# Ledger of designs, part 142: peptides against a protein of PDB entry 4GMN

Target 1, 375 residues: chain A of PDB entry 4GMN
Amino acid sequence: RYANITLLALVTLASIGTDFQETLVKGNQGSRESPISAADEEWNGFDDADGDAMDVDQKSSSGEDQEEDYEEIDVKEDDEDDDDDSITSEMQADMERVVGADGTDDGDLEDLPTLRELIQTAVPQLIRLSNLPIDSDESLTIQSHALSALNNISWTISCLEFANGENANIHNAWYPTAKKIWRKTILPILEADSADLKLATQVTSLAWAVARVLHGETPTDGNPHRKFISLYHSSKQQAGGNSNSIEEPEDPFQGLGVKCIGVVGSLAHDPAPIEVNREVGVFLVTLLRQSNNVPPAEIVEALNQLFDIYGDEELACDKEVFWKDGFLKHLEEFLPKMRTLTKGIDKRTQPELRTRADEALLNLGRFVQYKKKHA

## One batch from the design tools (peptide; made by RFdiffusion4, then SolubleMPNN)

Design b2_p18_1_s1 (from b2_p18_1, 17 letters changed)
Fold by OpenDDE base, seed 1:
Structure b2_p18_1_s1 (fold): chain B 375 residues (1-375), chain A 18 residues (1-18)
Amino acid sequence: as target 1 above (375 residues)
Amino acid sequence: SVIRKLNKSNLEESKKSL
């Protein structure tokens, strides 16, 4: 009984995270006169606008690790059988406010009560449930559903704009929780070195969502980038040997290889340690050099990560890694291969992959030209 | 502005496998 209620609550939280994301995506499409899907936005470099980089003095509130005694949420059996898989009117009002809100500096979510309860009440319980001792198929199921709920919530939050101080209240509320997910959920599962590719895919998806917000501020303890690089290589070795194809997800961008690239790319952003940035940059450039044996979706993701990591010439990684390790030459040498790869994708059978490859090819040409101008 | 490509979310479908 308690297990079924817990599983239902976890499924509901995962659904809420999905519906919240769909509404945020629809809201963000409605507010922009041009439906440039944020996936279709061409990288134009930094325009030389003397925009005062406001030092976001992230006052690291050293919140002491108060062991918040998670009081047992006495799930009152309010027997209201309303299977309303619908976004509540309160959640809808929170989503409308998130799309329209000028970010307040305070991590106070007074104006976003549903999002506050999701971050402050639900996520800590999901972290706890993801860390249950695995002793049964039931505990494995609970862990899987807790990871799915954390994944969907974390992905939804990672789809908010946090550049230029936008949604700063949400960012400030999420940031400590995202670090807690990383340290308490992601790292322990990565340290367990499980041969379970399903669990590895779930934790890697969650890690990508979390790292898309934390970037180079993601905790570097235990060199997690090397674990995801190792997982990438291990997943390729297993796929080549067993004719039990893990059903390659129908979406090429949902593959474990793409997720690993997305995580390590996100981990390598400023202010990541230069050695972490170098190891990731070398990994990504090596995929481009080996592109004949790499799925096109992984090449597209690796290119996007390289553009995001090395797009800013003011960052230490530009001088100390990009230029020093000669990445421009590798990108320029890859440009004709990318043209061939992109042209080889059938627009009728793989329209999304073709569109994203056409865009990545265009951005690669622009990026190479940009870097050649700023050399 | 590095237009951070909204990578298509890796949402897990909550399979009603209860």
Scores: peptide ipSAE 0.046, ipTM 0.744, DockQ to the pose 0.213
Fold by OpenDDE base, seed 4:
Structure b2_p18_1_s1 (fold): chain B 375 residues (1-375), chain A 18 residues (1-18)
Amino acid sequence: as target 1 above (375 residues)
Amino acid sequence: SVIRKLNKSNLEESKKSL
């Protein structure tokens, strides 16, 4: 009885995290679809050239109107209003405020009561549940569902813009909680060194979501970047040996390899230690050099991480790692390979992968040109 | 301007395994 209620609550919390994200995506699309006020570019009308279009009177013949009696098939759209009442009116109101709030209120999450309760009440309980002793299949199930809920919440929050002081109230409320998730949930699971690839995938997904907000301020204790690099390599060795392919997720961007790259890339951002940045940067550049044996989605993610880490020339990692370790040369040498790789992706079978590869190729060309001007 | 599409979130579908 209590177990089923706990599982239902965990599934509900994971759903809430998904519904919040969908609403954020819709709200951010709606704000971009604010009609560009058609600037009244006075389209200076083309002068009425009085071209006498000749009245070609051709009277041709009496084709018999076969009145095909199209029976109006009254397709009763049974609007099965699947009242998936999952989004409460309070949750929707909180989401509308997150999308619409001109970030001037130094407010505590007073104006975001649902998000406040999610961060302050739900997440601390999920952290507790993720740390239960694993002594039964029931405790393992509870841990998995707690990790899924933490993942969805953390991903949703990581999709908010925090640049230029945007959403500072949410950032400030989340930041200590994100550090707590890292220290209390992620690190202990990574230290347990379990052969469970499902658990490793869940914790790596959560770690990526958390690290997308904390960046280089993610706790560096125990060199977690090396654990994720090791996990990347271990996952590749296991996939090669047993034809029990853990079904590669249908989405190539949800693979454990992509998640590992996303985590370590995020961990390498400023103010990460230069040694951490270097180890990650060398790992990412090495993937590009070995691109013939690397899934295209991992190459796309590795490129995006390299652009994000080394996009700012004022950062210490630009001089001490990017230029010092000769990363520009490796990126230039990779350009023709990336063109070939991108062209080899079928737009019909893998439209998302092709689109993201086309974008990454465009950005790689721009990034190389940028760095060459600032050399 | 780096054209970043928001990385599709790695949301776990809460499998309705009730």
Scores: peptide ipSAE 0.048, ipTM 0.750, DockQ to the pose 0.213
Fold by OpenDDE base, seed 5:
Structure b2_p18_1_s1 (fold): chain B 375 residues (1-375), chain A 18 residues (1-18)
Amino acid sequence: as target 1 above (375 residues)
Amino acid sequence: SVIRKLNKSNLEESKKSL
C-alpha cells in the first residue's frame, strides 16, 4: 500500500517535470514568432564584422524534379482525451511566468509557488528516496522512479536561460539543490560501482542535467569526469560482447555514450580546474580521431561540447589547453571526415541525426576559421 | 551563427506502467 502510493507520487512528479518542460519549450517557441531556421541561430561568440561572402560557385546540376506524390496518410488522431489532470492551473500559471519573468536576484520563488514546492519540498524527498538501502526489487524500483523524477525536474530547469542574469531567482533557488543532488545522489551511485547499465544510464542522464546548470562549478571531489570517461569506455566494451545489449534507444541522442559526453563536456567549462578541462578535451578530441568506430550522435555531441568549452578565447583553457595541446590541427584534420560522416546519414531514416550533423559540420567549419583568425 | 538547438531533453518518458 505505501509503496504503491510512493510509486504513484514518483510517477506523478516525473510527469509534472515532463509537462513543465513541454510547456516551456512551446512557450519559448511561441515568443519567437519569426521561424529562425535552425540554420540561423547565431553563435554569438563571433563578431562577424568581416562580411567577406566567399562566393561558393553554385554549380547548377539540373536534377530532374521527380514529384513523388506523397499519399497523405490520414493519421486518424485518435483523440484519446486522456484528461491528464496532472497539470494544475497553478502549474500552468508558473510555466507561463517562467518564460517571461524578470528574475529577482534573491532566489525567492514567491511568484512561482509550484516550482518553489518542487525544489524545496519534492526534490529533498526524492534525494532521500534515491539513497534508500537497496535490499529488494521494491527498493530498486523506488530508487529508479526517484531518479526519473529528479532527472525530469533537473532537465526542465536546465532548459531555462540563465545567461545575462535571466531567471536569476530560479538559478539561485536551484543552485544549492543541484549541488545537493550531485553530492547526495549522483556521487554515491557512481561510487557504488554497480554493473547495472540501466542505473548507470539514469544517473548519467541526471548528472548531465545537473552539470548543464553547474558547469565548471560542479563539485570536483573524487574526479567525477574520470568516472564518466571510464563508464563511456566500459559501456563500449560491453556492447561489443553480449547480444543482450540494452536495446539501443531509438533516439541515437539518448544513448549512454552521448550522455557521458554531455556530462564531461559540461564539467569542463570555466571555472573547472585546467587539468579537468585538459583530460575532457583530450577525451573529446580522441573520439574525433577514432571517429570510424564512434556513433555519429556521439561525434555530434563531442563537437558541440568542444565548441562550448573552447569558444571563448578569454578563458584560461583556450591558451593553456586548446592552443597548448594543438586541438586546432585535430579539428582541421577531422573536417573532411565529418563531411563524409554527415553525407552518409540517410535524411529519410534519420532526419534529426542528419540535421544535427549538418549543423555540427557547419559549426566545425566556422569554428576552425575563427580559431585560425585568432591564432 | 552556431545553432545550439536545445538538446531534446533526456526526459525519461514516464512509461505508463499503470
Scores: peptide ipSAE 0.048, ipTM 0.748, DockQ to the pose 0.183; fails the geometry check
Fold by OpenDDE base, seed 2:
Structure b2_p18_1_s1 (fold): chain B 375 residues (1-375), chain A 18 residues (1-18)
Amino acid sequence: as target 1 above (375 residues)
Amino acid sequence: SVIRKLNKSNLEESKKSL
């Protein structure tokens, strides 16, 4: 009984995260009716408007860990009314506020009560459930569903705009929770060194979602970038041996290899330690050098991560890694290979992959030109 | 500007294994 209720609640939270994201994407598409005219804007780097980095004075309030006694939510079996899998009216209202809010209010999530409860009440419970001792198929199922719910919530939040102080209230509420997910859920699972590729894929997906918000501020304890690089290599070795291939996900961008690249790329952003940045940058450039044996989706992701990490010349990683380690030469040498790779993708069978490869090829040409002007 | 398409979310479809 309790296990089934817990599983239903976890499935519901995962579904809510999905519906919330679909609604965000639809709402943001309505405001971004400016077709990104892919044509004529010369990519001149990131126009870092000098937004004063808010010195978030980390007042290390050593708040004593009050063990908040988690009251058992007596989930009453309220009747299966056929509440269609639709986002609640309250979640819809919160979504409309997030999409419409001029991000100037340093305000509490008072105006976003559903999102507040999701972050402050639901996520801590999901973290707890993801840390259950795995002693049964039931505990493994609970962990998997808790990870799926955390993944969907974290991905949804990572799709919000946080640049230029947009959604600062949500960012500020999410940031400590994202660090808690990293430390309490992601790291312990990565340290357990499980041979379970499903669990590894789930935790890597969650890690990518979390790292898309935390970037270089993601905790570097235990060198998690090396664990994800190792996982990348291990996943390639297993796919070659046992023809019980876990069905390669129908979407090439949902593969464990892409997820590993996305995580380590995100971890390498400023203000990441320069040696973390270097190890990741060398890994990504090495994938491009070995591109004949790398899936096209992983090449696309590796390129996007390289552009995002090294797109700003003012960052320490530009001088200390990009130029010092000679990455420009490798990118320039890869450009003709990328043209061949992109042309080899069938537009009819893989339209998304082809579109993203065409974009990555365009950006690679622009990026190489930019870096040559700023040498 | 790099054409950042927001990567299609790695949402796990909650397989309704009801």
Scores: peptide ipSAE 0.048, ipTM 0.749, DockQ to the pose 0.182

Design b2_p18_1_s2 (from b2_p18_1, 14 letters changed)
Fold by OpenDDE base, seed 1:
Structure b2_p18_1_s2 (fold): chain B 375 residues (1-375), chain A 18 residues (1-18)
Amino acid sequence: as target 1 above (375 residues)
Amino acid sequence: SVAERERQASLAESQASL
């Protein structure tokens, strides 16, 4: 009984997280044609626009760790079937505000009640549920659903633009919670060294969503980038050994390998420690060198991550890693291989993979030209 | 987006487990 109510609530939260994104995507499509994933923007090079580094004045609000005694939400079975349409309407109104917000408001999520409730009320409970002792199939199911809900919420938030101080209120509200998800949910599961590829995939998806907001500010405790690199390699070894490998997801971009690349790429952004950046950069460049044995979707993701990490020449990682470790040469040597790879993808059977590969090939050409000009 | 499909997949797995 309690397990079923908990599962229903977790599925509902996972649904809300998805519907919130669908609303965000629809709202963004009303104002801009294509959902710009950070991976769908054509890399145009850096124009010499004096990007004033906004001094993010880290007001260290010493939030005293109030152990808020999470009262057991007595989920009253109020049979009000009317709440689904109301939640959808509130979520729509919140998304219209997010899309319309030129808001310099460092304020509380006062104008975003649904998002506030997701961050402040739902997520802390999902973190708790993801940390339950695994002693039964029921506890495994609860953990899986809690991870799914956290994934959906985290990915929804990661689709917001936070560059140039956009959505700063949401960023500021999410940031401490995202760090809590990382430390309390992601790291403990990665440390448990489970042979469960399903759990590993769920945690890796969540880690990518969280890392897409935290970037190089993601906690480096326990070297999580190495755990994801190890997971990448382990997943490849298992897929090669048993013909009963988990059916490769019909979507090539949903593979555990792509997710691992997305996580470690995101973790390597400034202000990541230079050694973390280097280890990730070397991993990504090594995938390009070994591209004959790497799925095309993983190559596309690895390229996009390399562009995002090493696009800015003012960053310490450009000088200390990109140039010092000779990455340009590897990218140049990869360019003809990428052309061959991209041409080998059938537009009829894999239209998305082909589109994303055509874009990544174009961006690779531009990136190599840019870096050659700034050498 | 990749993100959207992950959530739809996660939702579908969650619903199939009920």
Scores: peptide ipSAE 0.030, ipTM 0.737, DockQ to the pose 0.807
Fold by OpenDDE base, seed 4:
Structure b2_p18_1_s2 (fold): chain B 375 residues (1-375), chain A 18 residues (1-18)
Amino acid sequence: as target 1 above (375 residues)
Amino acid sequence: SVAERERQASLAESQASL
């Protein structure tokens, strides 16, 4: 009885974390084009003011009009208004304020009461529940639901823009809580060395969401990047041994391998220690060199992480790792392989994977040219 | 987005376990 109430409360908190993002996305659509996921942002290299728009003269090949008379099947849209009233009017009002907030540096979230209660009241309880001793299937279920709720909240917050002092109040409120999630939830689970791949996937997804905000300021205690690299390799060894594939998620971007790459990439950003950056950079470049045996989605993620880590030439990692360890040569040698890989993805069966690979290929071309100009 | 689908997947897994 108490367990079911706790589980229902945890599912409700996980739902609130998701619905909060849908409202952010809808609110932001009123002022800017569809939120390109930070993973879908085309790496616009520094504005070379010489935008020579190459007029690709697509010569009109006159393909003959076969008027196939598609019978207009009048699909009556039965508007089943399933008004799932999951979004509270208070959550909607908080989201309208996040989108409209001129930079009030009020770290107290006075204007965002729902988000404040989520960060200050709910998250500390979820951290507590995720740290319970696992002594029963019930305690394992409670941990899983607490991790799911922490994941959804952390991912939602990680989709906010924090560059240039945007959302500084939310960043300032979240940052100490994100560090608590890392130290109290993520590290203890990673140190327990559980053979549970479900738990490993949940903690890795949470770690990615947290690391997308903390970047190189993520606590380096216990070398977490090496634990996630080890988990990456262990996951590949287990998938190869049992033909009972743990259902590879239908979405290639939901794989544990992609999540591990996302975590270690995020951990390698400035101001991460140069040796952490180097170990991650070498791992990512090694995936590109071994691309024939790596899922395309992991290659896309590894490329995006490399662009984000080494996009800024003013950072110490550009000189001390990118140039010093000769990464440009590896990226240039990978460019023809990426063209072949991308062309091998069927647009009909895997449209998203193809789109993301086409973008990553375009960005790789631009990034290589950028780095060659700044050599 | 990848992030949205992760939340939806995590939510669906949590709901299916009730």
Scores: peptide ipSAE 0.031, ipTM 0.743, DockQ to the pose 0.857
Fold by OpenDDE base, seed 5:
Structure b2_p18_1_s2 (fold): chain B 375 residues (1-375), chain A 18 residues (1-18)
Amino acid sequence: as target 1 above (375 residues)
Amino acid sequence: SVAERERQASLAESQASL
């Protein structure tokens, strides 16, 4: 009875965290171009003013018109208006304020009461519930639901823009809480070294969401990047051995391998220690070198992480890692392999994977050209 | 977005366990 009430409350908090994002995304689409996920941003290198337009010779190959007669499947829209008004008018008003909030506030969420209560009241309880001793299947279920709620909240906050001091009040309120999630939830679960791949996937998703806000300011205690690299390798060894491998998610970007890459990429940003950056950079470049045995979605994520980490030449990691460890050569040698990989993805069966691979290929070409100009 | 599907997947897993 108390367990079922706790589980219902945890599911409700997870739903609120999701619905809050949907409202943010819908609100932002109405006023600005959709927040391109960091994975969908076209890497526009630094504006060097010398735009020599490369003439791409469009050789028109005339392929013949096969008129395939599309039978108009009259999909009856059964408008089941399930008016699940799960979003309170107060939550909607808070999200409309977040989309417009250029607030230079010291972390006061006075104008965002729902978000304030979520961060200050709900999240500390979720951290407690995620860190309970596991002594029963009920305790394991409570932990899983607490991790789900923390995941949804953390991902929602990670979709806010924080560059140039945008949403500074939310960032300042979230930052100490994000560090607390890392130290009190993520690290203890990673240290328990459980063979539970479901728990490992949940904690890795949460770690990515938290690391997308903290970046290189994520606590380096206990070398968490090495734990996620080890988890990446362990997950690949398990998938190769048993025909009862956990069904790879239908979405190639939801795989544990992609999540591990996203975490370690985010952890490697400045001001991360140069040795953390180096170990992550070497891991990512090694995936590109071994690309024949790596899922395309993991290659796309590894490329995007490499562009984000090494895009700025003024950072210490550019000189001390990128140039010193010879990463440019590996990226240039990978360019023809990426073209082959991208062309091998069927646009009909894997449209999103193909689009993101086409973008990552374009960005790789630009990035290699940029780095060659600044050598 | 990938981030949106991460939340929806995590929510669906949590709902399926009730």
Scores: peptide ipSAE 0.031, ipTM 0.745, DockQ to the pose 0.863
Fold by OpenDDE base, seed 3:
Structure b2_p18_1_s2 (fold): chain B 375 residues (1-375), chain A 18 residues (1-18)
Amino acid sequence: as target 1 above (375 residues)
Amino acid sequence: SVAERERQASLAESQASL
């Protein structure tokens, strides 16, 4: 009974975390649609009149009348308009404020009471539940649901813009909590060295969401980038050996390999230590060199991370890593391989993977051209 | 986005566990 109520509360918190994003994405689209004046291009409908009435005749057959008296069970469709009012009017009002708030306020979430309660009340409980002693299948289930709820909340917050001081109140409230999730939930699970790939996938998803906000300010204690690189390699070794089909996620971008790349890429951003940046940069460039044995989705993610890490020439990592370690040469040598890889993806069976690979290929060409001009 | 799908996947896994 208490377990079921706790699980329901965790699922509800995970749902709230998802619905909150949909509202954020809708709100952020509304602010960027400056009305591009739809020029009324009068598409003059072409008048093509003629086509012939072909007469096809066909006849006959007579099959018999069996009146099976189907009693109309008047299934009253109770239109239970399950108005799944999962988005409370308070959450919607908080989201409208988040999208509209010019980030001038001192990290107080007074104007965002639902988000405040999620960060200050719910997340500290979820961290506690994710750290329960695992002594039963029930404790494993509670940990999994607590990680899912933390994942959904963390991913929601990671979809906010924090550049140029935008959403500074939310960033300032989340930042200490994100560091607490990292130190209290993510690091202990990574250090337990569990062979549980499901748990490893959940903690890596959460780590990516947290690292997308903390970037190079993510706690470097115990070299977590090396743990995720090791997890990447271990996951590749296990997938080759045991026919326990962990069902390869139908989405190629949900794979543990993609998630590991996303985490380590995020950890390598400024102000990360140059040696952390170098180790991650070398890992990512090595994936491109070994691309014949790497899933296309991981190549797309590795490219995006390389563009984000090394896009700014004013950063210390540009001179000390990108140029010093000769990354441009590896990107240039990879460009023809990326064209072949992208062309090999079937648009009909994998339309999204193809779209993201086409984008990454375009960006790779632009990035190589940019770096050659700024050499 | 990648973020939307990670959440939808995490939510679906959470719902399938009930």
Scores: peptide ipSAE 0.032, ipTM 0.745, DockQ to the pose 0.808

